# Peptides against a protein of PDB entry 5D63, part 121

Target 1, 292 residues: chain A of PDB entry 5D63
Amino acid sequence: SLRRGIYHIENAGVPSAIDLKDGSSSDGTPIVGWQFTPDTINWHQLWLAEPIPNVADTFTLCNLFSGTYMDLYNGSSEAGTAVNGWQGTAFTTNPHQLWTIKKSSDGTSYKIQNYGSKTFVDLVNGDSSDGAKIAGWTGTWDEGNPHQKWYFNRMSVSSAEAQAAIARNPHIHGTYRGYILDGEYLVLPNATFTQIWKDSGLPGSKWREQIYDCDDFAIAMKAAVGKWGADSWKANGFAIFCGVMLGVNKAGDAAHAYNFTLTKDHADIVFFEPQNGGYLNDIGYDSYMAFY

## One batch from the design tools (peptide; made by RFdiffusion4, then SolubleMPNN)

Design b2_p19_5_s1 (from b2_p19_5, 16 letters changed)
Fold by OpenDDE base, seed 3:
Structure b2_p19_5_s1 (fold): chain B 292 residues (1-292), chain A 19 residues (1-19)
Amino acid sequence: as target 1 above (292 residues)
Amino acid sequence: MKELEEREQRLLEKFKKAF
């Protein structure tokens, strides 16, 4: 079953992703096929899948950028019916915005069926061009048509997954206590994380004993990421991953405060030094406290 | 970096309270 999370949704047949045109929040904004760049944000192509309680395999799909929802125009079962962005809510009862998402016959990709019309999200003619039409189209769960098969590339982690990644890391002190602040986290590529760091002013900030030292740098970075998230995305119900840790070295004669994020595969954490913008697999400290 | 390491060592008193 598809988990709650943020997904980049890519066609199984051609290198095209489900894109909300111009990221516009206007009702009726076309959802189209568009090229994408791996390991980047792909701003208009991120979708929060929110599972509907007590309705098996059924979700709303909220565009992260616009805060609007994937909507089958008039809920029509006609082949070629437009799929658009439209205002909505995560737990709507509007069948125009309810999507049953299950594995296709190939066991890797998914099909996206409108709950009401029973038609499927279709990249019309498998067109790989930017702006290609995405529409509701007749189909079945078992057919192999790649126009209606989609890979759901997960771009977020749950708090539990983050916790598990931390638990696997060898640089955790025996007295470690972690505090979870949110439920679902968009994981940023390092380039974006670094850009936020640069824009925060931290690269030019002066270390001062006690008054602006390691903990201030680490908390300032987290605050900068939080602000970036609030300013960048209109959707709710998720956070941007950026952790703070307090650590002690193995010798027990030094302490530090620092940040961490997740690796690209979400399986591990990588440490980030907000005083110099460096990423390290081993920052030289074992964490006894984290919040994220 | 050496400078950073020296600064970090001065913070031991601050954080060791947690142990």
Scores: peptide ipSAE 0.022, ipTM 0.673, DockQ to the pose 0.059
Fold by OpenDDE base, seed 2:
Structure b2_p19_5_s1 (fold): chain B 292 residues (1-292), chain A 19 residues (1-19)
Amino acid sequence: as target 1 above (292 residues)
Amino acid sequence: MKELEEREQRLLEKFKKAF
């Protein structure tokens, strides 16, 4: 079954993603096919899938940027019915905004069926052009039509997944304690993470003994990421991944505070030095505390 | 949990900040 999370949803037939046009929060904004750039944020193309309790394989899909929800217009079962962004709530009972998402017959892609109409999200004619219509269309779970098959590329991690990634890292002290602050985290590309760092002013900040040293740099970075998240996205129920660690060196005579994020595959962590913007697999310290 | 937190605090105070 599909896990709760943030997804980039890509057509199985052509290099097109499900896009909320202009990221607009207006009711009735078209959801369209649009090109995407791998390993970037793709701002208008991220969707938070929230599973509906006690309804198997059924979700709402909230656009991360606009905070609006994928909506089948009037819940119509007619082929060609528009799919739009519309105001809603994560646990709505409105069948226009409830989507059953299960594996297609190929076992890799998913199909997205409207709960009420039983029609499927369809990239009309498999059109790869920017702005191509996405509509409800008749279909079956078993048919191989690529217009109705979608890859769900996971762009987030749960707190449990982040915890597991930390736990398998070799640079963790025996006294380690981690503190989880949120439940689901959008994982940023390093380029975006670095840009936030640059925009924070930290590259020009002066190290000063005690009054502005390693912990201040690390916390300032986390604060900058938090603010960036709040300023960038209208959806709720997720955070932006940026951790803070405290560590001790092997000799046991020095401590350090630093940041960390997740690798591209979300399986491991990478350390980030907020004093110079460097990414390291080994920062020279073993973490005895983290919060993220 | 409390014990671990106390240990963390002691470590932070015990060791020199490298930079």
Scores: peptide ipSAE 0.022, ipTM 0.600, DockQ to the pose 0.096
Fold by OpenDDE base, seed 1:
Structure b2_p19_5_s1 (fold): chain B 292 residues (1-292), chain A 19 residues (1-19)
Amino acid sequence: as target 1 above (292 residues)
Amino acid sequence: MKELEEREQRLLEKFKKAF
């Protein structure tokens, strides 16, 4: 089954993603097909899928930017019914906002069926143009129509996945203790992570003995990422990934505080030096403590 | 790099120094 998480949802037939027009939080805002740029944030095109307890394969889809939910207008089963953003809650009982999401017949893409109407989210006519209509449309689970097939590109990691990535890294001290602060994390592209770092003022911050040294830089970076998350997204129930580590060198005669994030494939961590904005696979320390 | 090493040592004292 589809895991809880943040997804970029891409049509299986054409290079178009499910987009909330202008990222607007207004009820009735059109959801449309729109082009996207791989390995970028794609602000209006991120959706938090929240599984409904005790309802198999059924989710709400919250637009990360607007905080509104994918909604089939009036729950109508008519082909061509508008799919819009609308206010809601993660565990709503409103069938207009409940979506059964299962693998299509090709075993890779998903189909998105409205729980009530049993119609499917359809990129009308497979139109690849920006602003193309997305609507509810009749269909079946086994039909191969690419207008109704979607790739769910996972943009987040669970705390367990983050923990596993850390566990695979060779730069972990034997005394390591990790502390998980959240359950699901949006993983940022490095370019975005770096921009947050730049905007935080850290590049111009002066290292000062004890009063503003490595731990202050590392914590300030995490705080900056947290604030960026709060200021950028209206959806709740997730965090922005940015870890803090304390490490000791191999000789045991030096320690450092630094940040880390996840690689693009979410399988590994990469270290980030908040004092200079550098990314490193080996920062020269083995972590004995992390929180993220 | 030497400056970084000095900063590293300061952290060691901060987190690992006994009282």
Scores: peptide ipSAE 0.025, ipTM 0.677, DockQ to the pose 0.065; fails the geometry check
Fold by OpenDDE base, seed 4:
Structure b2_p19_5_s1 (fold): chain B 292 residues (1-292), chain A 19 residues (1-19)
Amino acid sequence: as target 1 above (292 residues)
Amino acid sequence: MKELEEREQRLLEKFKKAF
């Protein structure tokens, strides 16, 4: 079963992703195939899948950038019916915006079926060009047609997954207490995380004893990421991953405040020093407190 | 009260590394 989360949705046949054209929030904005760059944000190509309670394998798909939802135009079962962005809500009853998502016959990719029409999201003709039509099309769950098969590359972690990643890290103090602030987190590439750091002004901030030292830097970084999230995305129901830790050194005679994020595979954490923008597997401290 | 606060502050300053 597909988990709640943010996904980059890639065609199984050609290197094309499901893209909301220009990230526009206008009703009726075309959803199209578009090229993508691996291990990057892919701004208009991120979709929050929200599972519908008590409806098996059924989701809404909210475009992260626009805050609009994947919508089968008029819910029509006609092959070639446009799939567009349209205003909606996460738990809508509108069958135009309800999508049953299950594994395809290959066991790796998914098919996306409109709940009402029973047609499938189709990259028409498997066209790999930018702007290629995505439409509802007739099909079956067991067909091998790659036009209707999609890889769901998960770009987020749940709070539980983040908690598990922290728990696996060797630099956690025995007195550790973690505080979860959100339920689902978009995990940024380091390049984006670093850019937020740069844009925050922290690289030019001067360390000053107590009045602006490690805790101020760490909290300022988290605040910068939070603001970046709010300014960048119109969808709700997720956060941008950026943690704050307080740690003590092995000798027990020094403490530090720092940030952390998740590795690309989401399995581990990496420490981030907001005073210099460095990423470290070992920052020299064991965390006794974190919030994220 | 002030004495206790000062003591706590000194302990925190000692524990916190200056970077």
Scores: peptide ipSAE 0.022, ipTM 0.577, DockQ to the pose 0.073

Design b2_p19_5_s2 (from b2_p19_5, 11 letters changed)
Fold by OpenDDE base, seed 3:
Structure b2_p19_5_s2 (fold): chain B 292 residues (1-292), chain A 19 residues (1-19)
Amino acid sequence: as target 1 above (292 residues)
Amino acid sequence: SAAREAAEQRFFEKFAAAT
């Protein structure tokens, strides 16, 4: 079953993703096919899939940017019915906004079926052009039509997945205590993470003994990421991944505070030094505390 | 490490329950 999370949803046939046009929050905003750039944010193309309790394989899909939901216009079963962004709630009972998402016959891609109409989200004619129509279309679960097959690239991690990544890292102290602040985290590309760091003013901040030292830098980075998240996305129910660690060196005679994020595959953590913007696999300290 | 995994505190669950 598809897990709760944030997904970039890519067509199985052509290099096109499900895009909310202009990221607009207006009711009836077209959802369209659009090109994407790998390893970037793809602002209008991120969708929070929220599983509906007690309804198997059924979700709402909230656009991260707009905070609106994927909506089959009037719930119509007619082929070619528009799929739009529309105001909604994560646990709505409106069948226009309920999507059954299950593996296709190929076992790798998914199909997205409207719960009410039983039609499928379709990249009309497999059109790879920007702005190509996405519509509800007749189909079956076993059809091989790539117009209705989608790869769900997971862009977020659960707190449990983050915990597991930390647990696998060799630079964790025996006295480690971690504190989980949220349930689901959008994992940023390093380029975006770095840009937030730059925009925070930290590159120009002066290290000062105790009054503005390692912990201040690390906390300032986390605060900057938090603010960036709040300012950038209208959807709720997720956070932006940015951890803070306190660590001790091997000799036990020095401590440091630093940040960390996740690798692209979400399997490992990478350390981030907020005093210089560097990413490191080994920062020279073993973490005895983290919060994220 | 199972020990390290057990050391994680799930504050989000507390907050979620309170909301």
Scores: peptide ipSAE 0.011, ipTM 0.483, DockQ to the pose 0.065
Fold by OpenDDE base, seed 4:
Structure b2_p19_5_s2 (fold): chain B 292 residues (1-292), chain A 19 residues (1-19)
Amino acid sequence: as target 1 above (292 residues)
Amino acid sequence: SAAREAAEQRFFEKFAAAT
């Protein structure tokens, strides 16, 4: 079963992703096929899948950038019906915005079926060009047509997954207490994380004993990421991953405050030093406290 | 570590840092 999360949705046949044109929040904005760049944000191509309670394998799909939802125009079962962005809510009862998402016959890709019409999200003619039509189209779950098969590349982690990644890390103190602030986290590429760090002014900030030292740098980084998230995305119900840790060295005679994020595969954490912008697998401290 | 996982909560406590 597909988990709640943020996904980059890529066609199984051609290198095209489901894109909300121009990231527009206007009702009726076309959803189209568009090229993407691996290991980047792909701004208009991120979708928050929210599972509908008590309806098996059924979701709303909220565009992260626009805050609007994937919508089958008039819920029509006619082949070629437009799929657009439209205002909505995560737990709507509108069948135009309810999508049953299950594995295709190949066991790797998914098909996206409109709950009401029973038609499938289709990259028309498998067109790989930017702006290619995405429409509702007749189909079956077992059909092998790649026009209706989609890879769901998960771009977020749940708080539980983040917790598990921390728990696996060898640089956690025996007295560790962690505090979860949100439920779902968009995990940024390091390049984006670094750019936020640069734009925050932290690279030019002067270390000053106690008044602006390690904890101030670490909290300033988290605040910068939080603001970046608020300024960048219109969807709600998720956060941007950026943790703060307090750690003690092996000798027990020094303490430090620092940041951390998750690796690309979401299985591990990587430490980030906000005083110099460095990423480290070992920052020289064992964390006794984290919040993220 | 199951013990560390159980220590996670929906609030945070502040401790002093030195560097």
Scores: peptide ipSAE 0.026, ipTM 0.582, DockQ to the pose 0.077; fails the geometry check
Fold by OpenDDE base, seed 5:
Structure b2_p19_5_s2 (fold): chain B 292 residues (1-292), chain A 19 residues (1-19)
Amino acid sequence: as target 1 above (292 residues)
Amino acid sequence: SAAREAAEQRFFEKFAAAT
């Protein structure tokens, strides 16, 4: 079953993703097919899937950027009914905004069925052009039509997944204690993470003994990422992944504070030095404490 | 390791209540 998380939703037939046009928060904003760039943010194409309690395989889909929800216009079962962004809540009872999401017959892609109308989210005619119509359309779960099949590429991790990634890393001290601050985390591409670092002013910050040293740099980076998240996204219920670690060297005579993020596959962590913007697999310290 | 995984804790009780 599909887990709660942030997804980039790509058509199974053509290189097109589900896009909220212009990222607009206005009710009735068209949801359309649009091209995407791998390993980038794809701002208008991220969707938070929130599972509905006690309703099997059923979710709301909140556009991360706009904070509005995928909505089948008037809940109509007519083929060609518009799918739009519309104001809503994560646990709404409005069937126009409830989507049953299950694996398609190919076992890899998903189909997205409106809970009320029982029609499916359809990239009309499999049109790969930017702005192509996405609509509710008649269909069946077993149909192989790629117009109604979607890959759900996970762009976030749960706190448990992050915890597991940390646990696999060899540069964790035996006394390690980690503190989880949130439940779900958008994982940024390194390029975006670096850009936030640059925009924070940290590249120009001067190291000063105690008054602005390693811990200040690491906390400043986390604060910058947090602020970036708050300023960039209107949806709630998730955070941006950026960890802080305290570590000790192998000799046990030096300590350091630094950041970390997750690798592209979300299976491992990579260390980030906020004093120079470097990514390292080995920062020379074993972490005895983290919060993220 | 399982030991390190067990060392991870929720910082805020509100999340334990919400999840």
Scores: peptide ipSAE 0.013, ipTM 0.486, DockQ to the pose 0.061; fails the geometry check
Fold by OpenDDE base, seed 1:
Structure b2_p19_5_s2 (fold): chain B 292 residues (1-292), chain A 19 residues (1-19)
Amino acid sequence: as target 1 above (292 residues)
Amino acid sequence: SAAREAAEQRFFEKFAAAT
């Protein structure tokens, strides 16, 4: 089954993603097909899938940017019914906002069925143009129609997945202890992570012995990412991934505080030096403590 | 490693509080 997480949802037939038009939080805002750029944030095209307890394969889909939910207008089963953003809650009982999401017949893509109407999210006519209509449409689970097939590209990790990535890294001290602060994390592209670093003022910050040194830089970066998350997204129930580590060198005579994030495939961590904005596979320290 | 995974400790997890 589909895991809880943040997804970029791409049509299986054409290079178009499910987009909340203008990222608007207004009720009735159209959800449309729109072009996207791989390995970028794609601001209006990220959706938090929240599984409904005791309802198999059924989710709400919250737009990260607007904080509104994918909604089938009036829950109508008529083909061509608008799919819009609408105010809601993660665990709503409103069938207009409940979506059964399961693998299509091709075993790779998913279909998105409205729980109430039993119609499917459809990129009307497979139109690849920006602003193309997305609607509820009649269909079946076994049909091969690419208008109703969607790839769910996961843009987040669970705390368990982050934990596993850390555990695989060779630069972890035998005394390591990690502390998990959240349950689901949006993983940023390095370009976005770097931009947050630049905007934080850290590139111009002066290193000063003890009063503003490695730990202050590392905490300031984490705070900047946290603030960026709060200021950028209206949805709740997730965090932005940015870790802090304390490490010791091989000789055991020096310690350092630094940041880390996840690689693009979410399988590994990469270290980030907040004093210079560098990404490193080996920062020269083995971590004995982390929180993220 | 399993040992490192066990060293990860969940305490005040905001996710758990929000559910």
Scores: peptide ipSAE 0.011, ipTM 0.490, DockQ to the pose 0.065

Design b2_p19_5_s3 (from b2_p19_5, 14 letters changed)
Fold by OpenDDE base, seed 2:
Structure b2_p19_5_s3 (fold): chain B 292 residues (1-292), chain A 19 residues (1-19)
Amino acid sequence: as target 1 above (292 residues)
Amino acid sequence: MARLEELERRFFEKFAAAF
């Protein structure tokens, strides 16, 4: 089954993603097909899928940017019914905002069925143009129509997945203790992570013995990412991934505080030096503590 | 590099008691 998480949802037939028009929080804002740029944030095209307890394969879909939910207008079963953003809650009982999401017959893509109407989210006519209509449409689970098939590209990790990525890294000290601060994390492209670092003022910050040294740089980066998250997104129930580590070198005569993020495939961590903005697979230290 | 090495040394001295 589909895991809880943040997804970029792409049509199986054409290079178009499910987009909330202009990222607007207004009720009735059209959800449309729109082009996307791989390995970027795609601001209006991120959706938090929250599984409904005790209802198999059923979710709400919250737009990360607007904080509104995917909504089938009036819950109508008529083909061509508008799909819009609308105010809601993660665990609503409103069938207009409940979506059963399961694998299609091809075993790779998903179909998105409205729980009440039993119609499917459809990219009308497979139109690849920006602003193309997305609507509820009649269909079946076994039908191969690409207008109703969607790839769910996972853009987040759970705390457990992050923990597993850390555990696989060879630069972990035998005394390591990790502290998990959140449940689900949006993983940023390095370019975005670096831009936050630049905007934080850290590149121009002066190192000063103990009063502003490595731990201050690492914590300042964590704080900058947290603030960026709060200022950028209206949805709740997730964080932006940015870790802090304390490490000791092999000789045991030096320690360092630094950051880390996840690789593109979310399987591994990469170290980030907040004093110079560098990414490293080996920072020269084994981590004995992390929080993220 | 020189700055980082010095910073690392000072951090170790600061937090050595945590080991």
Scores: peptide ipSAE 0.022, ipTM 0.613, DockQ to the pose 0.063; fails the geometry check
Fold by OpenDDE base, seed 4:
Order: C-alpha cells, then sequence, then structure tokens
Structure b2_p19_5_s3 (fold): chain B 292 residues (1-292), chain A 19 residues (1-19)
C-alpha cells in the first residue's frame, strides 16, 4: 500500500511527470505531462498523498506548490475528462478529488483511479511533450497500458523514518535524546539545501565567541530552511527536513552544534556544517541531542 | 548550554592554535 508522503509521479512509459501547469493555484488549472530533472525539486510536480481513513488505498493528492488538489472535472466517467488542480481539503468527501492508488500488474508502477468515476489517470496517447494532456480514461487494474501506469517516487520521509535513519548512524552518543517536531518531511537535494544556506547569509556570518557561535549557526540554518519552506510551498501538513544536533567528541573535551539532513535514499543521515556549508559523514562528534 | 559553550570555546582555541 502507498504510504502518506510527498511523491514525484512519473509515467511508466515515457519520461514525463504529472505537472500542475505553472504551479497555479487557480481552480481548473490543467494537470499535464511535463519533463523533469532527476534528483531535483521539480517544483510543480510534487504531490502530497494523504490517505483517507477507512477507505482502502484512497488518497487526496495535493500539489505541494499550489496547495490545490488533483480533481477530475465534474467527476465525469467520460474518457478524456480533464484532470485539473482545484481547491480542496486533505480529507474531503468530494469524489472528484479522491483517488484510489494501487499497484499495477507490473508490481512496480501504480494506477490512479478516481474513486467516483472509476476511470484512471491517463497520459493521453503517451505523449511525452511538455503540456501533454492528462485525463480520466477508461481502464482496468490489470491492463498493461503504460499511459495509465505511474511510478511514485517518494520525496519525503516520515518522522519515524528519520528517527530510524538517525538510530542507524554510528555517531550517536549513548545519552542521545531526539525531539521530533513534525510528521512528514520533504527531503531536499543537497544542491537546494546548499542554496538555502547561501541565501541565508550564513556564508558571510562571522563566528564570534559565544555571541554567534556554532549553536547560532545551526539554529539559523534551521530557521532559514523553515522560512524557505513557508515561502516556497502552499501545501500544509509537511515540513522541510533540516535537523539540529548537539554533539560531543570522543574525548569529551569539545562540543559542537551542527545540522543534518538525509541521504538521497533516505536511509542515512549526513551532517552539515553551517559554518562552512560542508557535508560530512563524520563531523567528529557524537550527538547527544537532536531536534528536527 | 553553558557546558556546550565552554566545550566549544576550548575546541576552537585548540583549532586556532593548530592553524
Amino acid sequence: as target 1 above (292 residues)
Amino acid sequence: MARLEELERRFFEKFAAAF
């Protein structure tokens, strides 16, 4: 079953992703096929899948950028019915915005069925061009038609997954205490994380004894990421992953405050030094406290 | 917090001496 999370949704047949055109929050904005760049944010192509309680395999899909929801126009079962962005809520009862998402016959891709109409999200004619029509179309769960098969590439982690990644890291002190601040986290590519760091002014900030030292840098980075998230996305119900750690060295005669994020595969953490923008697998400290 | 600050200070002093 598909987990709650943020997904990049890619067609199984051609290199095209489900894109909310121009990221517009206007009702009726077309959802279209569009090219994407692997390992980047793909701004208009991220969707928060929220599972509907007590309705098996059924979700709303909120565009992360616009905060609007995938909507089958008038809930029509007619082949070729437009799929658009439309205002909504995560736990709506509107069947136009409810999508049953289950594995296709190939066991890797998913099909996206409108709950009401029972039609499927279809990249019409498998068109790989930017702006290609995505529509509701007749189909069955067992058909092999790649126009209706989608890879759900997870771009986020749950707090539990983040906690597990931290727990697997060898640089955690025996006295470690972690504090989870949110439930679901968009994990940024390092390039984006670094850009936020650059834009924060931290690269130009001077280390000053106690008045602006490691903890100030680490907290400033966390704040910068939080602000970036708030300024960049209209959807709610998720955070941007950026942790703060306090650590002590093996000798116990030095302490440090630093940041961390997750690796591309979300299985591990990587440390980030906000004083120089470096990523490290070993920052030289064992964490006794984190919040993220 | 005081502990962290003190430990950091000592670390940076050592670092500065090394470079």
Scores: peptide ipSAE 0.019, ipTM 0.593, DockQ to the pose 0.088
Fold by OpenDDE base, seed 1:
Structure b2_p19_5_s3 (fold): chain B 292 residues (1-292), chain A 19 residues (1-19)
Amino acid sequence: as target 1 above (292 residues)
Amino acid sequence: MARLEELERRFFEKFAAAF
């Protein structure tokens, strides 16, 4: 079954993603097919899938950027019915905004069925052009039509997944205590993470003994990521991944504060030095505390 | 604290200008 999370949703037949046109929060904004760039944010193309309690395989899909929800216009079962962004809530009972999402017959892609109409999200004619119509269309779960098959590429991690990634890292001290602050985290590409770092002013900040040293840099980076998240996305119910660690060196005579994020496969952590913007697999310290 | 607040402010100003 599909897990709660943030997804980039890509057509199985052509290199097109489900895109909320212009990221607009207006009711009735078209959802369209649009090209995407791998390993980038793809701003208007991220969707938070929230599972509906006690309704098997059924979700709302919230556009991360606009905070609006995928909506089948008037809940119509007519083929070609528009799929739009519309205001809503994560646990709505509105069948226009409820989507049953299950594996297709190929076992890799998903199909997205409207809960009420039983029609499927369809990239009309498999059109790969930017702005191609996405509509509700008749179909079956077993049909192999690639116009109605979608890859759900997970762009977020749960707190449990983050915790597991940390636990696998060899640079964790035996006294380690981790503190989880949120439940679901958008994992940023390093390029975006670095850009936030640059925009924060940290590259121009001067290390000063005690008054602005390693802990201040690390906290400032986390704060910058938090602010970036708040300013960039209208959806709620997730955080932007940026951890803070305190570590001790092998000799046990020096401590350091630093950041960390997740690798692109979400299986491991990578350390980030906010004093210089460097990414490291080994920062020279073993973490005894983290919060993220 | 003051330095952090300044950084946050500067970040917001720069980010807002990018839109």
Scores: peptide ipSAE 0.006, ipTM 0.465, DockQ to the pose 0.042
Fold by OpenDDE base, seed 5:
Structure b2_p19_5_s3 (fold): chain B 292 residues (1-292), chain A 19 residues (1-19)
Amino acid sequence: as target 1 above (292 residues)
Amino acid sequence: MARLEELERRFFEKFAAAF
């Protein structure tokens, strides 16, 4: 089954993603097909899938940017019924906002069925143009129509997945203790992570003995990412991934505080030095503590 | 630098142990 997480949802037939038009939080805002840029945030095209307890394969889909939910207009089963953003809650009972999401017949893509109407989210005519209509449409789970098949590109990790990535890293001290602060984390592209770093003022900050040294830089970076998250997204129930580590060198005579994030495939961590904005596979320290 | 690194080590060890 599809796991809770943040997804970029891409059509299986054409290079188009499910987009909330203009990221507007207004009720009735059209959800449309739109082009996307790989390795970017794609602001209006991120959806938090929240599984409904005790209802198999059923989710709400919250637009990360607007904080509104994917909504089948009037729950109508008529082909061509608008799919819009609408105010809601993660665990709503409103069938207009409940979506059964399961693998399609090809075993890689998913279909998105409205729980009430039993119609499917459809990129009308497979139109790849920006602003193309997305609507509820009749269909079946087993048909091969690419207009109703969607790849769910996971853009987030659970705390457990992050923990596993850390555990695989060779630069973890035997005494390591990790402290998990949140449950689900949006993983940023390095370009975005770097931009947050630049905008934080850290590049212009001066290292000063004890009063503003490595730990201050690392915590300031985490604070900057947290603030960026709060200012950028209206949805709740997730965090932005940015870890802080405390490490000791191999000789055991030096310590350092630094940041880390996840690699593109979410399988590994990469270290980030907030004093210079560098990404490193080996920062020269083994972590004995992290919080993220 | 060596003295500073030692101070950092001691500080972080205490910090980590507090949790």
Scores: peptide ipSAE 0.018, ipTM 0.564, DockQ to the pose 0.103

